# Peptides against a protein of PDB entry 4Z63, part 240

Target 1, 334 residues: chain A of PDB entry 4Z63
Amino acid sequence: LCLGMNDLTGNIPEDLFHLKRLNLLGIQENRLSGSLSREIRNLSSLVRLDVSWNLFSGEIPDVFDELPQLKFFLGQTNGFIGGIPKSLANSPSLNLLNLRNNSLSGRLMLNCTAMIALNSLDLGTNRFNGRLPENLPDCKRLKNVNLARNTFHGQVPESFKNFESLSYFSLSNSSLANISSALGILQHCKNLTTLVLTLNFHGEALPDDSSLHFEKLKVLVVANCRLTGSMPRWLSSSNELQLLDLSWNRLTGAIPSWIGDFKALFYLDLSNNSFTGEIPKSLTKLESLTSRNISVNEPSPDFPFFMKRNESARALQYNQIFGFPPTIELGHNN

## One batch from the design tools (peptide; made by RFdiffusion4, then SolubleMPNN)

Design b2_p24_5_s2 (from b2_p24_5, 11 letters changed)
Fold by OpenDDE base, seed 2:
Structure b2_p24_5_s2 (fold): chain B 334 residues (1-334), chain A 24 residues (1-24)
Amino acid sequence: as target 1 above (334 residues)
Amino acid sequence: PSYITTFPDEGEEFTDKIPSELLE
């Protein structure tokens, strides 16, 4: 049953929960309000539940133990409060959990040992606090993780060295500390292609350790951290780099010539730093900027990107990395 | 001057219009 993209108001009719053979319930993009009914438990054949983009409030009901076939739960952009219910945090069937842009709070706890099918997790823009859950790497299929805009004080857990499934990771604006430790850990994630760390590590030094290596890194965003240091030499070994944003830092020194050796680099923002010297001539040889056919059908993160231009303008949303225009931004380096 | 992040601007809470179909 798909009732999304309407102007439906009020609560879900109780009789809807009598549909025991229902595999898909989509009621997204409405004005549905009140609590999400516990009677969802009656939908025992449910594979997909989409309640996103509504006015739901209260706690998410703890009924997911009665939904053994549920693979997709989308609840983004609601007013949900409390934590992730225990039955949801232990779901062996769940592939995707999206609860982005809610008011969920407390410590983030998932039973990753039980969540054997979880491949995508979006909990961005919530009120989670405490530390990052150390057991996330136990979610052996977890590929996409957005935890941006929460309050995860401290460092990236050492256990994330074993996060082999991790491909797309955003921790933007999550009160993280110790960028050296974070990069030292995350370099062990051999499938990591996208790393977004914007608005963390306030005033720290960007490590220039040549032992750091991100083999499959395509997207690195570490903007607006007020980072000190220089352009990191270890990044030169990330031969698949497509997008680099280090803007709004305090980086110094020269822009190195190896920045032009990235065959796939189409977006470079080094603006609002303190870089000096000449612009590398190698940037004029970037194949990605000279060739017309950059249509790489590559997998993208399940979470969107936003380009923040100014404080008064709405951020531009980009659902795919290749949605960004080919860019070289080197402005505002003083 | 711009930068990339993975969340909408402050005050756009509950208004970040990302269609659910794009978050699958």
Scores: peptide ipSAE 0.385, ipTM 0.751, DockQ to the pose 0.502
Fold by OpenDDE base, seed 4:
Structure b2_p24_5_s2 (fold): chain B 334 residues (1-334), chain A 24 residues (1-24)
Amino acid sequence: as target 1 above (334 residues)
Amino acid sequence: PSYITTFPDEGEEFTDKIPSELLE
């Protein structure tokens, strides 16, 4: 049953929960309100539940043990409160969990040893507090992780050295500290292609440690951190780099010539730093900017990107990396 | 400030979504 993108109001009719053979329920992008009924447990054949972009409130019901076929739960952009229900945090069937942009709170806890199928996790823009869950690497299929805009004070857990499944990771605006430790840990994530760390590590030094290596890194965003230091030499070994945003920091020194050697680099923002010297001539030879053959078919994160242009303006959403226009921003430097 | 992140401003609306085809 797909009823998305309407002007439906009120709550879900109780009789809908009698549909025991229902595999797909999509009621996203409506004005549905109230609590998500516990009677959803009666939908025992449910594979996909999409309740996103509604006005649902209250706690998410703890009924996911009665949904053994559930692979996809999308509840982003609602008013859900409380924590992740225990049955959801232990779901062996769940492939994707998206609860971004809610009011979920407390300590984030997932039983990753039970969540054997979890591939994508989006819990961005919630009220989770405490530390990052150290056991996330135990989710052996977890590829996409967005935990942005929570209050995960502290450092990236040391256990994330073992996060082999991790490909796309965002921790933007999560009150994280110690960028040197974070990068030192995350470099061990051999499948990591996208790393977004914007609005963390306030006033720290961006490490220029030649021992750091991100072989498969395609997207690096570390904007608006007030970071000191220079363009990190270790980044030159990330030959697959496509997007780099280091804007709104306090980075100094020259822009190195190796930045123009990235064959796939189509988006570069180094604006609002303290860079000096000449613009590298190699930037004028970026193949990705001269050839329109950007492989639009490359995998992107499941979570969207946002361009924040003004503090008072809404951020523009980009669903794919290649949705960003080819860009070189070097403005507001010395 | 103009920078990339992975969270919207408060009060997401459908109008915040820009199709990639319009940006190319």
Scores: peptide ipSAE 0.372, ipTM 0.742, DockQ to the pose 0.366
Fold by OpenDDE base, seed 3:
Structure b2_p24_5_s2 (fold): chain B 334 residues (1-334), chain A 24 residues (1-24)
Amino acid sequence: as target 1 above (334 residues)
Amino acid sequence: PSYITTFPDEGEEFTDKIPSELLE
């Protein structure tokens, strides 16, 4: 049953929860309000539940143990409060959980040893606090992780060096500290292609450690951290780099010539830093900007990017990496 | 408060992500 993208208001009719053979319930993009009924437990054949983009409030009901076939739960952009229900945090069937843009709070806890099928997790823009869950790497299929805009404190857990499944990771604006430790840990994520760390590590030094290596890194965004230091030499070994945003930092020194050696680099933002010297001539030879015929595998994170052009302007949403226009931004430097 | 927004709240760059498989 797909009722998404309407102007439906009020509550879900109770009789809807009698549909025991229902595999898909999509009621997204409506104005449905109130609590999400516990009676969803009666939908025992449910594979996909999409309640996103509504006005639901209250706690998410702890009934997911009665939904053994549930693979997809989409609840983004609601007013849900409380934590992740225990049955949801232990779901062995769940492939994707999206609860972005809610008011969920408390310590983030998932039973990753039970969540054997979880491959995508979006909990961005919530009120989770405390530390990042150390056991996330135990979610052995977890590829996409968005934890942006929560109030996590401290450092990236040391256990994340074992996060082999991790491919797309956003921790933007999550009050994280110690970028040196974070990068030192995350370099061990052999499948990591997309790393977004914007609005963390306030005033720290961007590490220039030649021992750091991100072999498969395609997208690196570390904007608005007030980072000090220079362009890191270790980044030159990330030959697959497609998008680099280090804007709104306090980076100094010259822009190195090796920045133009990235064959796939089509988006570069180094604006609002303290870079000096000449613009590298190699930037004028970027193959990605001169030829459209470059066969490049686009990283496909399950999460959109947002670019804010002006302080007063709404951020632009980019659902795909290649949705970004080919860009070289070097403005507002010395 | 309105929860329906197509854009992240003010000050978020590269923070909001909806799985593409869910938008299709």
Scores: peptide ipSAE 0.119, ipTM 0.598, DockQ to the pose 0.158; fails the geometry check
Fold by OpenDDE base, seed 5:
Structure b2_p24_5_s2 (fold): chain B 334 residues (1-334), chain A 24 residues (1-24)
Amino acid sequence: as target 1 above (334 residues)
Amino acid sequence: PSYITTFPDEGEEFTDKIPSELLE
């Protein structure tokens, strides 16, 4: 049953929960309000539940133990409060959980040993606090993780060295500290292609450790951290780099010539730093900017990117990395 | 400041009604 993209108001009729053979319930993009009914437990055949973009409030009901076939739960952009229900945090069937842009709070706790099918997690823009869950790498299929805009004080857990499934990771604006430790840990994530760390590590030094290596890194965003230091030499070994945003830092020195050796680099923002010297001539030879055939078929994160252009303007959403225009921003370097 | 992140706006917890046209 798909009722998305309407102006439906009020609650879901209770009789809808009698549909025991229902595999898909989509009621997204409405004005549905109140609590999400506990009677969802009666939908024992449910594979996909989409309640996103509504006015739901209260706690998410703890009934997911009665939904053994549930693979997809989308609840982003609601008013949900409380924590992740225990039954949801233990779901062996769940592949994708999206609860971005809610009012969920407390410590983030997932039973990753039980969540054997979880491949995508979006909990961005919530009120989670405490530390990052150390057991997140135990989610052996977890590929896509957005935890941006929560209050995860401290450092990236050492356990994330074992996060072999991790491909797309955002921790933007999560009150993280110790960029040297974070990069030192995350370099062990052999499948990591996308790393977003914007608005963390305020005023720290960007490490220039030649021992750091990100083998498959395609997207690196570490903007608006007020980072000191220079362009890191270790980044030159990330031959698959496509997008680099280091804007709004305090980086100094020359822009190195190796920045133009990235064959796939189509987006570069080094603006609002303190870089000096000449613009590398190699940037004028970037194949990705001269050739029209950017391979559009690359896997993208399940979470969207946003470009904040102005403090007063709504951020532009980009669902695909290649949605970004080919860009070289080197402005405001003095 | 102009930069990339994975959330639409700082402080807008519930105003993030991004039109579905941007999700396709």
Scores: peptide ipSAE 0.365, ipTM 0.736, DockQ to the pose 0.380; fails the geometry check

Design b2_p24_5_s3 (from b2_p24_5, 11 letters changed)
Fold by OpenDDE base, seed 4:
Structure b2_p24_5_s3 (fold): chain B 334 residues (1-334), chain A 24 residues (1-24)
Amino acid sequence: as target 1 above (334 residues)
Amino acid sequence: PSYITTFPDEGEEFTPKVPSELLE
């Protein structure tokens, strides 16, 4: 049953929960309000539940133990409060959990040893606090992780060295500290292709340790951190780099010539730094900017990107990495 | 001057250009 993208108001009719053979319930992009009914438990054949983009409030009901076939739960852009229900945090069937842009709070806890099918987790823009869950790497299929805009304090856990499934990771604006430790840990994530760390590590030094290596890194965004240092030499070994945003830092020195050696680099923002010297002539040889054949079919994170232009302007949403225009921004360097 | 992040400004997410069903 798909009822998304309407102007439906009120709550879900109770009689809908008698549909025991229902595999898909999509009621997204409506004006549905009130609490999400516990009677969802009666939908024992449910594979997909999309309640996103509504006005739901209260706690998410702890009924996911009665939903043994549930693979997809989308609840982004609601008013949900409390924690992740225990049955949801233990769901062995769940592949994707999206609860971005809610008011969920407390310590983030997932039973990753039980969540054997979880491949995508979006909990961005919530009120989770405390430390990052050390057991996230126990979610052996977890590929996409957005934890942006929460109040995680401290450092990236050492356990994340073992996060082999991790491909797309955002921790943007999560009050994280110690970028050197974070990069030193995350370099062990051999499948990591997208890393977003914007609005963390305020005023720290960007490490220039030649021992750092991100083999499969395609997207690196570490913007608006007030980072000091220079263009990191270790980044030159990330031969698959497609998008680099280091804007709004305090980086100094020259822009190195190796920045033009990235065959796939189509988006470069080094603006609002303190870079000096000449613009590398190698930038004029970026194959990605000269060739029309940007592979539009590459996997992208499940979580959206946003380009923030001005504090008062609506951010531009990009659902795919290749949605970004080919860009070289070197402005506002002093 | 702009920068990339994974969240909109404080408050509401913007309506995705693509329906939520296609973001998965």
Scores: peptide ipSAE 0.421, ipTM 0.778, DockQ to the pose 0.577; fails the geometry check
Fold by OpenDDE base, seed 3:
Structure b2_p24_5_s3 (fold): chain B 334 residues (1-334), chain A 24 residues (1-24)
Amino acid sequence: as target 1 above (334 residues)
Amino acid sequence: PSYITTFPDEGEEFTPKVPSELLE
């Protein structure tokens, strides 16, 4: 049953929960309000539940043990409070969990040893606090992780060295500290292609450790951290780099010529730093800016990107990396 | 400031992203 993208108001009719053969319930993009009914437990054949973009409130019901076929739960952009229900945090069937843009709180806890099918997790823009869950790497299929705009004080856990499934990772604005440790850990994530760390590591030094290596890194965003140091030499080995945003830092020294050697680099923002010297002539030779053959069909994160233009303007949403215009921003340097 | 992140300023998104798994 797909009732998304309407102007439906009020509560879900109770009779809907008698549909025991229902595989898909999509009621997204409505004005449905109140608590999400515990009677969802009666939908024992449910594979997909989409309640996103509504006015739901209260706690998410702890009924996911009654939903053994549930693969997709989308609840983003609601007013949900409390934690992740225990049955949801232990779901062996769940492939995708999206609870972005809610009011979920407390310590983030997932039983990753039970969540054997989880491949996408979006918990961005919530009120989770404490530390990052050390057991996330035990989610052996977890590829896409957005934890942005939570309050995860401290460092990236050492256990994330073993996060082999991780491909797309956002920790933007999560109160993280120790960028040197974070990069030193995350370099072991052999499948990591997208790393977004904007609004963390306030005033720290960007490490220039030549031992750091991100072989498959395509997207690196570490903006607005007030980072000190220079352009890191270790980044020159990330030959697949497509998008680099290091804007709004305190980076110094010259922009190195090796930036122009990135054949796939179509978006570069180094603006609002303290870079000095000449613009590398190699930037004028970026093949990606001369040839329109950007492969639009590359895998992208499940979470959207946002470009903040002005403090008073709404951020522009980009659903795909290739939705960004080809850009070289070097403005507001010394 | 202009920069890339993974959250909207006001917590409002403009368009829902279709999960990649539904495109397979």
Scores: peptide ipSAE 0.425, ipTM 0.783, DockQ to the pose 0.736
Fold by OpenDDE base, seed 1:
Structure b2_p24_5_s3 (fold): chain B 334 residues (1-334), chain A 24 residues (1-24)
Amino acid sequence: as target 1 above (334 residues)
Amino acid sequence: PSYITTFPDEGEEFTPKVPSELLE
């Protein structure tokens, strides 16, 4: 049953929960309000639940133990409060959990040893606090992780060295500290292609350790961190780099010539730094900007990107990396 | 001045990409 993209108001009729054979419930993009009914438990055949983009409030009901076939739960852009229900945090069937842009709070705890099917987790823009969950690497299929705009004080856990499934990771604006430790850990994530760390590590030095290596890194975003240092030499080994945003830092020195050696680099923002010297001539030879042969079909993160403009302007949403226009931004340097 | 992040300042504009496995 798909009732998304309507002007439906009120609560879900209770009789809807009598549909024991229902595999798909989509009621997204409505004005549905009140609590999400515990009677969802009656939908024992449910594979997908999409309640996103509504006005739901209260706690998410702890009924996911009665939903043994549930693979997809989409609840983004609601007013949900409390934590992740225990039954949801222990779901062996769940592949995707999206609860972004809610008011969920407390410590983030997932039973990753039970969540054997979890491949995508979006909990961005919530009120989670404490530390990053050290056991996330135990979610052996977890590929997409957005934890942006939460309050995860401290460092990236050492356990994330073993996060082999991790491909797309955002921790933007999560009060993280120690960029050197974070990069030193995350370099061990052999499948990491997208790393977004914007609005963390305030005033720290960007490490220039040549021992750092991100072999599969395609997207690196570390904007608005007030980072000091220079363009990191270790980044030159990330031959698959497609998008680099280091804007709004305090980076100094020359823009190195190797920045133009990235065959797939189509988006470069180094603006609002303290770079000096000449613009590398190699930038004028970026194959991705001269030839249209950017493979538009590459997998992107499940979480959207946002280009934040001036405070008064609504951020532009990009659901795919290739949605960004080909860009070289070097403005506001010295 | 602009920069990339994974959250909007004020509300989201669009629903995230639905996994393709559900469109089949």
Scores: peptide ipSAE 0.439, ipTM 0.783, DockQ to the pose 0.729
Fold by OpenDDE base, seed 5:
Structure b2_p24_5_s3 (fold): chain B 334 residues (1-334), chain A 24 residues (1-24)
Amino acid sequence: as target 1 above (334 residues)
Amino acid sequence: PSYITTFPDEGEEFTPKVPSELLE
């Protein structure tokens, strides 16, 4: 049953919860309000629940133990409060959980040893506090993780060295500290292709440690951190790099010639730094900018990217990295 | 400042042009 993209108001009719054979309930992009009914427990055949883009409020009901086939729960852009309910945090069937842009709070706790199917987790733009959950690497299928715009004080956990399933990771604006430790840990994530760390590590030094290596890194975004240092030499070994944003830092020195050796690099933002010297001639030879054949078929994160243009302007949403225009931005350097 | 991130401002999220069904 798909009722998305309407002007539906009020609550879900109780009789809808009598549909014991219902596999898919989509009621997204409406004006549905009130609490999400506990009677969703009666939908024992439910595989997909999409309640996203509504006016739902209150706590998410703790009834997911009665939904043994549930693979997809989308609840982004609502007014949900409280924590992740225990039955949801222990769901063995759940593949995707999206609760971005809610008012969820407390410590983030997931029973990753029980959540054996979890592939995608989007909890961005919530009110989670405390530390990053050390047991996230126990979610052995977890590839996509957005935890941006929460208040995870401290450092990336050492346990994330074992996060072999991790491919797409955002921690933007999560009050993280110690970029040297974070990069030193995350380099062990052998499947990591996308790393977004914008608005963290305020005023720290970007490490220039030649021992750092990100073999599969395609997207690196570490913007608006006020980072000091130079262009890191370790990045030159990330031969698959497609997108680099280091804008709005305090990086100094020359832009190195190896930046033009990235055959797939189509988006480069080094603007609003303190770089000096000449523009590398190798940038004029970037194959990705001269040839239109960027392979558009690369897997993108399940979470969208946003480009903030001005503090007062709505951020532009990009659902795929290839949605970004081919860009070289070197403006506002010294 | 212009930069990339993975969060909109609250309430400023755009509807995905691609149905969430195609992100599976």
Scores: peptide ipSAE 0.406, ipTM 0.765, DockQ to the pose 0.613

